# Peptides against a protein of PDB entry 3J47, part 31

Target 1, 121 residues: chain A of PDB entry 3J47
Amino acid sequence: IRLTNQLKSLKGLQSKLKDVVEYLDKVINKELPINHTILGKLQDVFNLLPNLGTPDDDEIDVENHDRINISNNLQKALTVKTNDELMVIYISNLVRSIIAFDDLIENKIQNKKIQEQRVKD
Target 2, 26 residues: chain B of PDB entry 3J47
Amino acid sequence: NAQYHLLVKQGDGLLTKLQKYGAAVR

## One batch from the design tools (peptide; aimed at target 1 I89 I91, target 2 L18)

Design b2_p22_5_s3 (made by RFdiffusion4, then SolubleMPNN; from b2_p22_5, 9 letters changed)
Fold by OpenDDE base, seed 4:
Structure b2_p22_5_s3 (fold): chain B 121 residues (1-121), chain C 26 residues (1-26), chain A 22 residues (1-22)
Amino acid sequence: as target 1 above (121 residues)
Amino acid sequence: as target 2 above (26 residues)
Amino acid sequence: MEELRKEADGLLEQVEQLREQL
């Protein structure tokens, strides 16, 4: 029962990570705005990942050592994947901020040119 | 980890420059 | 990752050029 629930939770996490990546691709393509609620939930998942493989202090048997190593390696792999996704979100936000700022600069340049033309007429 | 932290630090530096410029153009 | 960084750096350079034209 516990192993099946862990596998189901992992599959659910993998599906959510895929949905986040697909959402990020749409954000990079300027099709959608960034959803801060999705970002917050991803951070919460990251903060919970280290806790998913704290062995309950019950039974230092040698057979658990290989399972603990597999769990720790899985947590490390999920941590790396989550960091990469957070990095893509961060860069996407940065690029969007730069583009919005470029548009503001261009609008200021155009307004200045219109004022200079009105002073010459 | 180190490359990620460097990239984030560079991006924060760019964002800070962009914010300073936006404040000077206002 | 590196391509997305290069795109952000390219957009920053364009913003700096527009700044010099103001």
Scores: peptide ipSAE 0.326, ipTM 0.863, DockQ to the pose 0.081
OpenDDE base, seeds 1, 2, 3, 5: peptide ipSAE 0.306, 0.299, 0.312, 0.303; ipTM 0.860, 0.859, 0.862, 0.859

Design b2_p22_5_s4 (made by RFdiffusion4, then SolubleMPNN; from b2_p22_5, 11 letters changed)
Fold by OpenDDE base, seed 4:
Structure b2_p22_5_s4 (fold): chain B 121 residues (1-121), chain C 26 residues (1-26), chain A 22 residues (1-22)
Amino acid sequence: as target 1 above (121 residues)
Amino acid sequence: as target 2 above (26 residues)
Amino acid sequence: MEELRKEAEELLKKIEELKKQL
C-alpha cells in the first residue's frame, strides 16, 4: 500500500513539475503572469516529499537499506531540481516587477514633461 | 546551495531597491 | 541563469538612469 501511494505521489509530482515547467516557459516568454497559488502548491509538495521518503524504522532489512539510499538520493536530486525551478520562477517574478516598475517610472517622467510643456504654453 | 543563496540575496536586494523607489515615486 | 541575472542588472541600470531624469 505505501509503495503504491509513493509511486502515485511521484507520478502526480512529475505531472505537476511538467505543468510548472510549461508555466515557466510561458512566464519566460512573457505570455502569462506567475500564479502564486501554483508556486505555493509546489512549495507544499516540496515540503511533503521529504516526509514521504522517510521509511518508518520498522523494517531495517539490509536489502531495504540500498533501496532507501537510492530513494533518498533520487529524492535529493528531485529536491534540487524543484529548488532550481522555484528559483527560475522567483527570478522571473523579479524581472517582471522590474519591467513593470521601469514602465511606471517612464510614464511618470513623460507625465512630468507633458505638465511642464502645458505650463510654458 | 551557495549559488542559490547568492542569487536569492541578489534578487532580494533588487526587490528592496525596487520597493524603495516605488515608495519614492508614489 | 547567468543571462537572466544580466537582464536583471541591465533593467536595474535603466531604472537608475530614469530615476536621475525624474
Scores: peptide ipSAE 0.302, ipTM 0.858, DockQ to the pose 0.112
OpenDDE base, seeds 1, 2, 3, 5: peptide ipSAE 0.285, 0.275, 0.244, 0.283; ipTM 0.853, 0.849, 0.844, 0.852

Design b2_p22_6 (made by RFdiffusion4)
Pose (drawn by RFdiffusion4):
Structure b2_p22_6 (pose): chain A 91 residues (1-28, 36-48, 72-121), chain B 26 residues (1-26), chain P 22 residues (1-22)
Amino acid sequence: IRLTNQLKSLKGLQSKLKDVVEYLDKVIHTILGKLQDVFNLNNLQKALTVKTNDELMVIYISNLVRSIIAFDDLIENKIQNKKIQEQRVKD
Amino acid sequence: as target 2 above (26 residues)
Amino acid sequence: AAEAAAIRAEAEALTAEAEALK
C-alpha cells in the first residue's frame, strides 16, 4: 500500500515535468514558483539524516523487543498444542 | 556512542535469554 | 513460567528506557 502511494506521488511529478517541458516549448507561472519552493524544501536530508539515523536505531530496538514478545507467546502456543496431542494419544 | 551501546548491549542480553528459553523448550 | 515472567519484565523495562531515550 505504501509503495502504491509513493508511486502515485512520483507519477504526478513525472507528468508535471512533461507538462512543464511542453509549456516552456510553447512559451519559446504560479506552478513554477511552487515547484521552486519544493526544490528548496535528499540533499538537505543529508544533514538531517544524521538525526534520523539515531531515531531509526530506536525504532529498530523496539521492533526487536516486539519480536521477542511474539516468540514468547509462540512458545506457549506450541506447548499447548503438545499437551493436546498427548491427551489425544491417551484417549 | 558509549551510552547508545549500553542500551544496545542490554537488548542483546535479553535476546540471549530468549534464545536460551527456546533451546530449553526444544 | 518464572523465567518467562522475568523476560517480560525486562522487556517492559527495556521498552521504557527506549521510549525515554526517544

Design b2_p22_6_s1 (made by RFdiffusion4, then SolubleMPNN; from b2_p22_6, 15 letters changed)
Fold by OpenDDE base, seed 1:
Structure b2_p22_6_s1 (fold): chain B 121 residues (1-121), chain C 26 residues (1-26), chain A 22 residues (1-22)
Amino acid sequence: as target 1 above (121 residues)
Amino acid sequence: as target 2 above (26 residues)
Amino acid sequence: NSELEELRKEADELLKKLDELK
């Protein structure tokens, strides 16, 4: 039961990470805005990951130290990977905001040129 | 890590240039 | 126009680097 739940959670995380990557690709292709709900759901998954590695406190026998270290290393690796994904999302949003602001500036310059031409006529 | 910090620094530089340009257009 | 075009090029380079990190 416990291993099956961990495997199910890992598969769920993998599926969600895939959905995030697909979403990020659509964001890069300018097809969709960044959905903050995906970020929130990622954070929720990370808040649940620490609890997936907690041994039930009732059998602290000495053989579990290696399993705890492996679980902690996996959790740490997943946390790093997610920080990297969140950072990619942040930079993608930043670049989109820059492009949108650039287009706004161009539009304002064009409108100003049109007004200056109308005042000269 | 290092490549990411470089990317962030480049993005911040671009934002700063964009802000300066936006202020010059006003 | 020149500064705007430079800014667009820098933005496109950032996007490209971001795609390479994926």
Scores: peptide ipSAE 0.344, ipTM 0.829, DockQ to the pose 0.632
OpenDDE base, seeds 2, 3, 4, 5: peptide ipSAE 0.330, 0.338, 0.342, 0.315; ipTM 0.828, 0.829, 0.834, 0.815

Design b2_p22_6_s3 (made by RFdiffusion4, then SolubleMPNN; from b2_p22_6, 15 letters changed)
Fold by OpenDDE base, seed 2:
Structure b2_p22_6_s3 (fold): chain B 121 residues (1-121), chain C 26 residues (1-26), chain A 22 residues (1-22)
Amino acid sequence: as target 1 above (121 residues)
Amino acid sequence: as target 2 above (26 residues)
Amino acid sequence: SEELEELRKEADELLAQLDKLA
């Protein structure tokens, strides 16, 4: 049961990460804004992953140590992967903000030139 | 990790240039 | 104008690097 749940959660997370990557590709192509709902669901999965790796306290058997280590390593690897995806999203937003600010600056320069021409006339 | 840090550094450079440009337009 | 164009070029390069990481 536990291994099956971990595998299912991993597959679910992998699918969501793929969806986030596909979404990021669309954002990079200026087709869509960031879906905060997808990000929130990814964060929820991340917050639930530590709980999925904790054995229910009732099965204290020695074979648990290696399984706990594998589970912890998997959780850590998933944590790193999730952090990397969040960082990619953050950089994408930063780049978009920079482009938007550049356009605003250009608009301000154009408006200033128009005002200077009106004062000379 | 290294590629990510490089990308972040480039982004910080762009942000700095953008700030300078914004100050020059003010 | 030239400085703004350079900034846009650097932004496009960052975007292209991001696409490679995605």
Scores: peptide ipSAE 0.338, ipTM 0.835, DockQ to the pose 0.662
OpenDDE base, seeds 1, 3, 4, 5: peptide ipSAE 0.331, 0.349, 0.350, 0.329; ipTM 0.832, 0.837, 0.838, 0.826; seeds 3, 4, 5 fail the geometry check

Design b2_p22_6_s4 (made by RFdiffusion4, then SolubleMPNN; from b2_p22_6, 16 letters changed)
Fold by OpenDDE base, seed 1:
Structure b2_p22_6_s4 (fold): chain B 121 residues (1-121), chain C 26 residues (1-26), chain A 22 residues (1-22)
Amino acid sequence: as target 1 above (121 residues)
Amino acid sequence: as target 2 above (26 residues)
Amino acid sequence: SSELEELRKEADELLKKIDELA
C-alpha cells in the first residue's frame, strides 16, 4: 500500500513537473504569463511529500530501512529539482521586469527630450 | 548548482545596474 | 544610451542561459 501510493505520487509529481517544464518553455517563449496557481500547487505537493515518508511507529523490518533511505534521497532529489525549476521561473520573471523597466526608462528619457524640444521651439 | 548560482549572480548584477540607471534618470 | 544597450545585452544573455537550463 505505501509503495503503491509513493509510486502514484511520484508519477503524479513527474507529470506535474513535466507540465511545469512545458509551461516554463511557453513562458520563456513569451507565449504565456506565469500562473501563480501552478506554483502554489507545486508548493503544496512539496509540503505533502515529507509527510508521506513518516514511518508509523510499527515494527519496520531492516529491509524497509534501506528502502526508506532510498525514498528519502529520491524525495530530496525531487525537492532540489523543483526548487531549481522555481528559481528558473523567478529569474525569468526578474529578467522580464528588468527589461520592462529599462524600456520604461528609455520612454521617459525620450518623452523628456521631446518636451525640452517643444519648450525651445 | 554552480551554473544556477552564476545565473543568480548575473541577475543580481543586472538588477544593481538597472537601479543605478533608474536613480540617474530621476 | 550606451549603458542602457549594455544592460539589454546582459539581460538577453541571461535569458539565453535560462533557456538552456529549462
Scores: peptide ipSAE 0.349, ipTM 0.833, DockQ to the pose 0.667
OpenDDE base, seeds 2, 3, 4, 5: peptide ipSAE 0.335, 0.346, 0.367, 0.343; ipTM 0.831, 0.834, 0.841, 0.827; seeds 2, 4 fail the geometry check

Design b2_p22_7_s1 (made by RFdiffusion4, then SolubleMPNN; its pose is not in this set)
Fold by OpenDDE base, seed 3:
Structure b2_p22_7_s1 (fold): chain B 121 residues (1-121), chain C 26 residues (1-26), chain A 22 residues (1-22)
Amino acid sequence: as target 1 above (121 residues)
Amino acid sequence: as target 2 above (26 residues)
Amino acid sequence: MLEEIRKEADGLLKEIEELKAK
């Protein structure tokens, strides 16, 4: 039962990671806005992942310790890769917010110039 | 790591310039 | 000032694309 649940969770993680990559590609292509709900659920899965790699301190034979260390290293590498993907998303959103604010400022300057011209006429 | 920190620092610089410009237009 | 902000934003977008391509 535990091994089947871990394998199912790992397959679910792999599928979600693929969905995040496909989503990142669509965000870069300007085709879709970021779904914060998918991102939040991904973060929740990653916060639960460290708990899937810490067996409570009951009975791991020395041969299982090397396999667990390899699994923990792979999990850490996957966490780093996902953190890098989230950072790319964050910066992309920051840049979009900056461009939108730039356009707002330019619109305010134009409106102020039009109003000053109307007071001189 | 280093490229990421550079990118974040550039984003923060841009945000700071944007805030100064928004204050000058108010 | 706006032109400088645009140029920096375009630089950030390009660096993001380069990071995604790795």
Scores: peptide ipSAE 0.335, ipTM 0.837, DockQ to the pose 0.675
OpenDDE base, seeds 1, 2, 4, 5: peptide ipSAE 0.294, 0.311, 0.284, 0.333; ipTM 0.833, 0.827, 0.839, 0.836

Design b2_p22_7_s2 (made by RFdiffusion4, then SolubleMPNN; its pose is not in this set)
Fold by OpenDDE base, seed 3:
Structure b2_p22_7_s2 (fold): chain B 121 residues (1-121), chain C 26 residues (1-26), chain A 22 residues (1-22)
Amino acid sequence: as target 1 above (121 residues)
Amino acid sequence: as target 2 above (26 residues)
Amino acid sequence: ELEELRKEAEELLKKIEELRKS
């Protein structure tokens, strides 16, 4: 039962990571805004990951130590991968904000030119 | 890591230029 | 200056896509 739940959680995490990658692709293509719900769920998965790697203090069996090290290494690798994905999202949002601000500046310049022309007429 | 830091640096540079332009238009 | 800013933004987006494909 516990192993089946861990496998289901890992499959769920893998599916969510795939969804994040697909979302990042759409963000790069300017097709979609950030889905805060996906990011929130990803953060929840990360907050649960340390709990999946905390050995319940009770069974000091040496076979568990190697499995714990493998689990911790996998968690660390997944954490690094997700940090990279979040970083890509952050930079993409920054670029979008810059483009939007540029358009706002241009619109203000055009509006000033129109007002100056109306005062001369 | 190095490619990431370069990308962040370029984004910060672009943001700085945008801020300067916004101040010049005011 | 606006055109330069747009160009730099496009280069950043391209670099993001390259990182995604790697």
Scores: peptide ipSAE 0.342, ipTM 0.830, DockQ to the pose 0.643
OpenDDE base, seeds 1, 2, 4, 5: peptide ipSAE 0.323, 0.341, 0.349, 0.317; ipTM 0.830, 0.831, 0.837, 0.827; seeds 2, 4 fail the geometry check

Design b2_p22_7_s3 (made by RFdiffusion4, then SolubleMPNN; its pose is not in this set)
Fold by OpenDDE base, seed 2:
Structure b2_p22_7_s3 (fold): chain B 121 residues (1-121), chain C 26 residues (1-26), chain A 22 residues (1-22)
Amino acid sequence: as target 1 above (121 residues)
Amino acid sequence: as target 2 above (26 residues)
Amino acid sequence: ELEEIRKQADGLLEQIEALRKS
C-alpha cells in the first residue's frame, strides 16, 4: 500500500511537473503570463516532498533503507530539476521586465522631448 | 549549472544598468 | 546606453532559449 501511494504521488508530481514545464515553455515563448497558482501548487508539492520520503517510524527493515535512500535521491533530483526550471522562468521574466522597462524609459524620453518642444514653441 | 549562473550574473548586470538609467531619467 | 541594454537583454533571452532547447 505505501509504495503504491508513493508511486502514485510521484506519478502525480511528474504529471504536474510536466504541466509546469509546458506552462513554462509557453511563458518563455511569451504566450502566457506567470500563473502564481501553479507556482503555489508546485511549492506545496515541494513542501510535502520531505514528508513523502520519511518512512513512518514503524517499518525498520534494512531492505526499506535502500529503497528510502533511492526514493529520497529521486525526490531530491526532482526538487533540483524543478528549482532549475523555476530559476529559468525567473530569469526569463527578469529579461522580459528589463525589455519592457527599457521600452517604458524610451517612451518617457520621447514624451519629455515632445513636451520640451511644445514649451519652446 | 555553470551556464545558468553565468546567465543570472549577466541578468543582474543588466538590471543594475537599467536601474541606473531609470534613476537618470527620473 | 538604452540600446546597449536592449542588446544585452536580447542576448540573455537568446541564451535562455538555447538552454531551454538543450
Scores: peptide ipSAE 0.349, ipTM 0.845, DockQ to the pose 0.631
OpenDDE base, seeds 1, 3, 4, 5: peptide ipSAE 0.349, 0.357, 0.374, 0.336; ipTM 0.847, 0.845, 0.851, 0.844; seeds 1, 3, 4, 5 fail the geometry check

Design b2_p22_7_s4 (made by RFdiffusion4, then SolubleMPNN; its pose is not in this set)
Fold by OpenDDE base, seed 2:
Structure b2_p22_7_s4 (fold): chain B 121 residues (1-121), chain C 26 residues (1-26), chain A 22 residues (1-22)
Amino acid sequence: as target 1 above (121 residues)
Amino acid sequence: as target 2 above (26 residues)
Amino acid sequence: MLEELRKEADELLKQIEELRKK
């Protein structure tokens, strides 16, 4: 039972990590606005993380404190890792928004110069 | 941590320059 | 000013990509 739960947890983590990578790639490709799908999948991670550390409630014996601590440490490590990944995504998108705004400003200045030249002409 | 804080500071600097530029073009 | 902002943005993107590859 313990090994099967760890394997299920690891598979769930691997699937979500793959989903985060796929989301990163879609954000790289400008296909989706960042906030709702990351927050939804992160929320799904947070909702599944408590379930990753609960072995089915059928053996309450005194070894549970160290297992709860290991599960909480894994959950905390995954939360920190996911937060770091989200922050990297956020900064990447901020920088892209900055570049796109820079190009828009340059285009606006060029269009204004062309319009001012046409009015003089 | 340190590389991340450096990246955040550099992004904040860029954002501040962008805001100043957007105000000058308006 | 605009070109400097673009260069700083490109360097930030490069640093983000380098952090992602690690």
Scores: peptide ipSAE 0.328, ipTM 0.836, DockQ to the pose 0.651
OpenDDE base, seeds 1, 3, 4, 5: peptide ipSAE 0.338, 0.327, 0.331, 0.323; ipTM 0.834, 0.834, 0.838, 0.833; seeds 1, 3, 4 fail the geometry check

Design b2_p22_8 (made by RFdiffusion4)
Pose (drawn by RFdiffusion4):
Structure b2_p22_8 (pose): chain A 91 residues (1-28, 36-48, 72-121), chain B 26 residues (1-26), chain P 22 residues (1-22)
Amino acid sequence: IRLTNQLKSLKGLQSKLKDVVEYLDKVIHTILGKLQDVFNLNNLQKALTVKTNDELMVIYISNLVRSIIAFDDLIENKIQNKKIQEQRVKD
Amino acid sequence: as target 2 above (26 residues)
Amino acid sequence: AEAAAIRAEAAALKAEAEALRA
């Protein structure tokens, strides 16, 4: 789902660029200003990425903890299944 | 870095204990 | 008992990770 959403966003840019190129050919405004703002707003992320790296590490740790918890419950389920099997054999 | 490593080390320690429990179950 | 200890340690580690993030 996230991927489809990202693709939709990129699609808009692609189409938008084509329109802009055609517009410029024809000319040979508010949208242009808006685009410029967006441009000014990955390069900048470079420095900001330094911080994101730290946060990514924390969310990785959290995911690891969750995986451990899930493994614990999984072991309990496996034990219950074994007990059920034993009971059936006894029967 | 040292502080960050500390928390990482603790997380690894818990992972080891969980692995030991899985081995005991097997 | 060992599973309970692991869960307590996992909760403590989660609390420390949330405090670090904060």

Design b2_p22_8_s2 (made by RFdiffusion4, then SolubleMPNN; from b2_p22_8, 13 letters changed)
Fold by OpenDDE base, seed 2:
Order: C-alpha cells, then sequence, then structure tokens
Structure b2_p22_8_s2 (fold): chain B 121 residues (1-121), chain C 26 residues (1-26), chain A 22 residues (1-22)
C-alpha cells in the first residue's frame, strides 16, 4: 500500500512537472501570453529546490546571444535541474521504502521469535 | 525464519543497487 | 539516455520491492 501510494504520488508529480514544462514551452513559443503570476509561482518552486550545481554564470559569454536563445538555454537548464531534483526525490522515496521494508522484515522475525519462545514456555 | 532472511538479503541487494544508482545520478 | 536508463533501473528496483511485499 505505501509503495503504491508513493509511486502514484511520484507519477502525479511527474505529470504535473510535464504540464509545467509544456506550459513554459508554449509561453516561449508565444502561443500563450506570459502570465506573471504563474511565472512567479514557478520561480518560487525552483527557488525551493536544492541548488544542484548550476553551471557557473561566469562561463556564460554575455555576448550578443539572442534573448530567445538565452531564454531557451535557461529554460533547458531549469528543466534539467527540475528533472534531476525529481529523480533525487524518487530515489529518496525508494530508499525510504526499502528501509521500511527491511524494518518490517526484522519486526516479523522478532515477532516470530517471541511467539516461539511463548510456545516453549 | 529462512524466508525472512531471504527477503532481507534480497532487500539488501536492492538497497545496494539503489545506492549505486544514486551515486551515478550525483 | 543515461537519465532514462537510471529511471528504468529505479523502476525495476521498485518493482522488485513490490514483489517482495506481495
Amino acid sequence: as target 1 above (121 residues)
Amino acid sequence: as target 2 above (26 residues)
Amino acid sequence: SEREELRKEADKLLSEINALKA
């Protein structure tokens, strides 16, 4: 049950993330108007994510790169970062599930030992 | 007991694999 | 590609865990 719920939650998160990416792509492609409120919320989400090694801003040649290309590169970087964070969360949940399972096994072993001792008494 | 030990061993194997996976992602 | 392979591996591990719980 717990593992199934975790998997469902992760799938839901993945789906939502995909929707966000699709939305951002549509905004970049000028298919949708820029919604500052949505962008602000997305920025907040990204700011809450652990800073997984962003490439040093210092290596970005600030030269005449078309604003669109810079935006696309930034979006790509943010998307990659978000995907990486999602993967980290997924792995973390998986680890927790394994640990919980191991604990369950140990508890069952202990319970069996207790029962066997009671039968001998 | 033997069945539980087997399950624990399998779980340990999975944990090890997961650790390797995590290290590869990092 | 590497990321996808890692995801597949994780999914496999999850499936194995679920199989152990069943």
Scores: peptide ipSAE 0.353, ipTM 0.840, DockQ to the pose 0.029
OpenDDE base, seeds 1, 3, 4, 5: peptide ipSAE 0.296, 0.340, 0.323, 0.343; ipTM 0.841, 0.838, 0.845, 0.835; seeds 3, 4, 5 fail the geometry check

Design b2_p22_8_s3 (made by RFdiffusion4, then SolubleMPNN; from b2_p22_8, 13 letters changed)
Fold by OpenDDE base, seed 4:
Structure b2_p22_8_s3 (fold): chain B 121 residues (1-121), chain C 26 residues (1-26), chain A 22 residues (1-22)
Amino acid sequence: as target 1 above (121 residues)
Amino acid sequence: as target 2 above (26 residues)
Amino acid sequence: SELEEIRKEADKLLEEIKKLAA
């Protein structure tokens, strides 16, 4: 059961990571706005990470302590990876926001110039 | 991580400049 | 001029994001 859950979580993570990468590429290319669904999926994966490290209550042998430690290390590594991906998404969103704001400022400047020209005419 | 932190810092710098510019344009 | 600088910096950030996403 535990191994199956771990595999399922890894598959889910892999799928989500792929989606995130694809989305980030689209974001970088200014093709799409930030997709909150991807963030939600990443969060879901993250929330599933604790389930990857839960030892099955029934098989606590000394050999399981080593497995638990390995599982914890893997979970930690996955957590770091997830955080990195979330950070990339965050930065992408930040950059998009900055660009959008820049465009807004430019539009405002242009509008002011047009108004000034109308007053002079 | 290092690349990410650098990117974040650059983004923050850009954001700050943008905010200042936006305030000046208002 | 300041707006242009912001755009340039934004473009740089986008390029760095692309590197991270790749």
Scores: peptide ipSAE 0.371, ipTM 0.834, DockQ to the pose 0.626
OpenDDE base, seeds 1, 2, 3, 5: peptide ipSAE 0.354, 0.350, 0.369, 0.360; ipTM 0.823, 0.827, 0.829, 0.826; seeds 1, 2 fail the geometry check

Design b2_p22_8_s4 (made by RFdiffusion4, then SolubleMPNN; from b2_p22_8, 14 letters changed)
Fold by OpenDDE base, seed 5:
Structure b2_p22_8_s4 (fold): chain B 121 residues (1-121), chain C 26 residues (1-26), chain A 22 residues (1-22)
Amino acid sequence: as target 1 above (121 residues)
Amino acid sequence: as target 2 above (26 residues)
Amino acid sequence: SELDEIRKQADELLKKIEELRS
């Protein structure tokens, strides 16, 4: 049962990571904004990851320490990978925000010039 | 990692410049 | 001129993001 749940969660995480990668590719290509729902689901998966590596305190068999260490290392590696992906999303969003703000500034400057010309006429 | 952090720093710097410019245009 | 420089820097950042993805 526990192994089945871990495998199911891992498959779920793999599917979500694939979705995140596909989404990141679309974000980098300027096709889509950040989907908060995808980020929320990813956060939920990560919040569940510690529970996948915690055998209930009762069966401290020595063989579980190596599995726990492997699980912790995998969790850490997945966390680092996800952090890197989230950071790429952050930078992409930042750049988009900068471009959008630049366009707004330019529009404001143009509107001001039009108003100044109308006052002179 | 280092390249990514450098990119973030450059983005933050650009955002700061844009904010200053936006304030000057107001 | 300052706005043009900001746009140039933004384009450079976008290019770097694309390079990291590829």
Scores: peptide ipSAE 0.345, ipTM 0.837, DockQ to the pose 0.632
OpenDDE base, seeds 1, 2, 3, 4: peptide ipSAE 0.339, 0.334, 0.357, 0.345; ipTM 0.842, 0.835, 0.839, 0.839; seeds 1, 3, 4 fail the geometry check

## One batch from the design tools (peptide; aimed at target 1 L104 I105)

Design b2_p23_1_s2 (made by RFdiffusion4, then SolubleMPNN; its pose is not in this set)
Fold by OpenDDE base, seed 4:
Structure b2_p23_1_s2 (fold): chain B 121 residues (1-121), chain C 26 residues (1-26), chain A 23 residues (1-23)
Amino acid sequence: as target 1 above (121 residues)
Amino acid sequence: as target 2 above (26 residues)
Amino acid sequence: LDELLQLVDENLKKLEELEKQVR
């Protein structure tokens, strides 16, 4: 029963990770703003990942040990992938903030030039 | 981990500078 | 990722230079 629940949770996490990657690609392409709800859900998934990888130590049948090691390695790889995705989201937000700020600076420079011209006339 | 934290720290520094300037432009 | 970080740093430097011109 517990292994089936872990596999189902891992499949759910993998599906959600795919949805986040697809969302990130749209964010990189400037098609969509970063959704804080998606980011929060990704952080929640990441915080739950360590808890999904604790096999209860209490019934290691030797045949399950290889499957548990493969599952733990896959979960570690998924954790690293999730961290990389969160980093790409974060950098994409920074780039958008920089662009919006550059536009704000340019607007301020233009307004200052217009005001200086009005004082000379 | 360490490279990730360095990248995040640099990005937070950038974001803080952006916020300070955005406040000075208002 | 490193390329994206470098783009962020370059844009920050441009932003700081524009800030000095607007002051």
Scores: peptide ipSAE 0.293, ipTM 0.845, DockQ to the pose 0.083
OpenDDE base, seeds 1, 2, 3, 5: peptide ipSAE 0.272, 0.279, 0.279, 0.281; ipTM 0.837, 0.839, 0.840, 0.839; seed 3 fails the geometry check

Design b2_p23_1_s4 (made by RFdiffusion4, then SolubleMPNN; its pose is not in this set)
Fold by OpenDDE base, seed 4:
Structure b2_p23_1_s4 (fold): chain B 121 residues (1-121), chain C 26 residues (1-26), chain A 23 residues (1-23)
Amino acid sequence: as target 1 above (121 residues)
Amino acid sequence: as target 2 above (26 residues)
Amino acid sequence: LDELLELVLQNEELLKKLEELNR
């Protein structure tokens, strides 16, 4: 039972890391409904976390129960930390996108001014 | 959790507006 | 979390300025 729960927790963490990578790739590719997918995957992880810590109804010695609770709390803390890191990356990409759009607007305004000057000459 | 979801929702709104802006500038 | 909220608000203000320049 305990080794199986640790393997499930590790698989859950691995799935979350994969979801983070897939999210980062979508952000790099400018695929925009980023937050709903992240939020959905985060919710899925949080919904799976209680299931990773549900002991099957077999007589768990008090020591195993305390160790399972500590492991679940650590996994929850790691999940929250991963969410915060993803949010920082998301905002950083948003800022970079805004700067790139500002530069694009300025370039368009300059091109329009050059064209207006050429029509007056 | 709720504050995190709110902040994420605000970021999505900004990203959506940024895309609309980029499409209008093309 | 508060710093992240502030960055989102700053990005919203920048986006509004860009929308005004594109009108």
Scores: peptide ipSAE 0.358, ipTM 0.866, DockQ to the pose 0.090
OpenDDE base, seeds 1, 2, 3, 5: peptide ipSAE 0.308, 0.319, 0.323, 0.301; ipTM 0.857, 0.858, 0.867, 0.862; seed 5 fails the geometry check

Design b2_p23_2 (made by RFdiffusion4)
Pose (drawn by RFdiffusion4):
Structure b2_p23_2 (pose): chain A 91 residues (1-28, 36-48, 72-121), chain B 26 residues (1-26), chain P 23 residues (1-23)
Amino acid sequence: IRLTNQLKSLKGLQSKLKDVVEYLDKVIHTILGKLQDVFNLNNLQKALTVKTNDELMVIYISNLVRSIIAFDDLIENKIQNKKIQEQRVKD
Amino acid sequence: as target 2 above (26 residues)
Amino acid sequence: EELEELEEEMEELSEKIHELLEE
């Protein structure tokens, strides 16, 4: 789902660029200003990425912890299944 | 870095314990 | 098999954590 959303966003840019190129050919405004702002707003993320890297590490650790918890419950389920099997054999 | 490594080390330690439990179950 | 799969996934997460720590 996230991927589809990202693609939709990029699609808009692609179409928007085509329109802009055609517009410029014809000319040979508010949208242009807006685009410029967006441009000014990955390059900058470079420095910001430094911080993001730290945060990514914390979110990785959290995911590891969750995976351990899930493994624990999974072991319990497996034990219950074994016990059920044993009871059936006895019967 | 050292502080960050400390938390990482603890996380690894818990992971080891969980692995040991899995081996005991097997 | 499910337990092994979860162990492999946890090892991958640990690798990612260590890679980010090295960076």

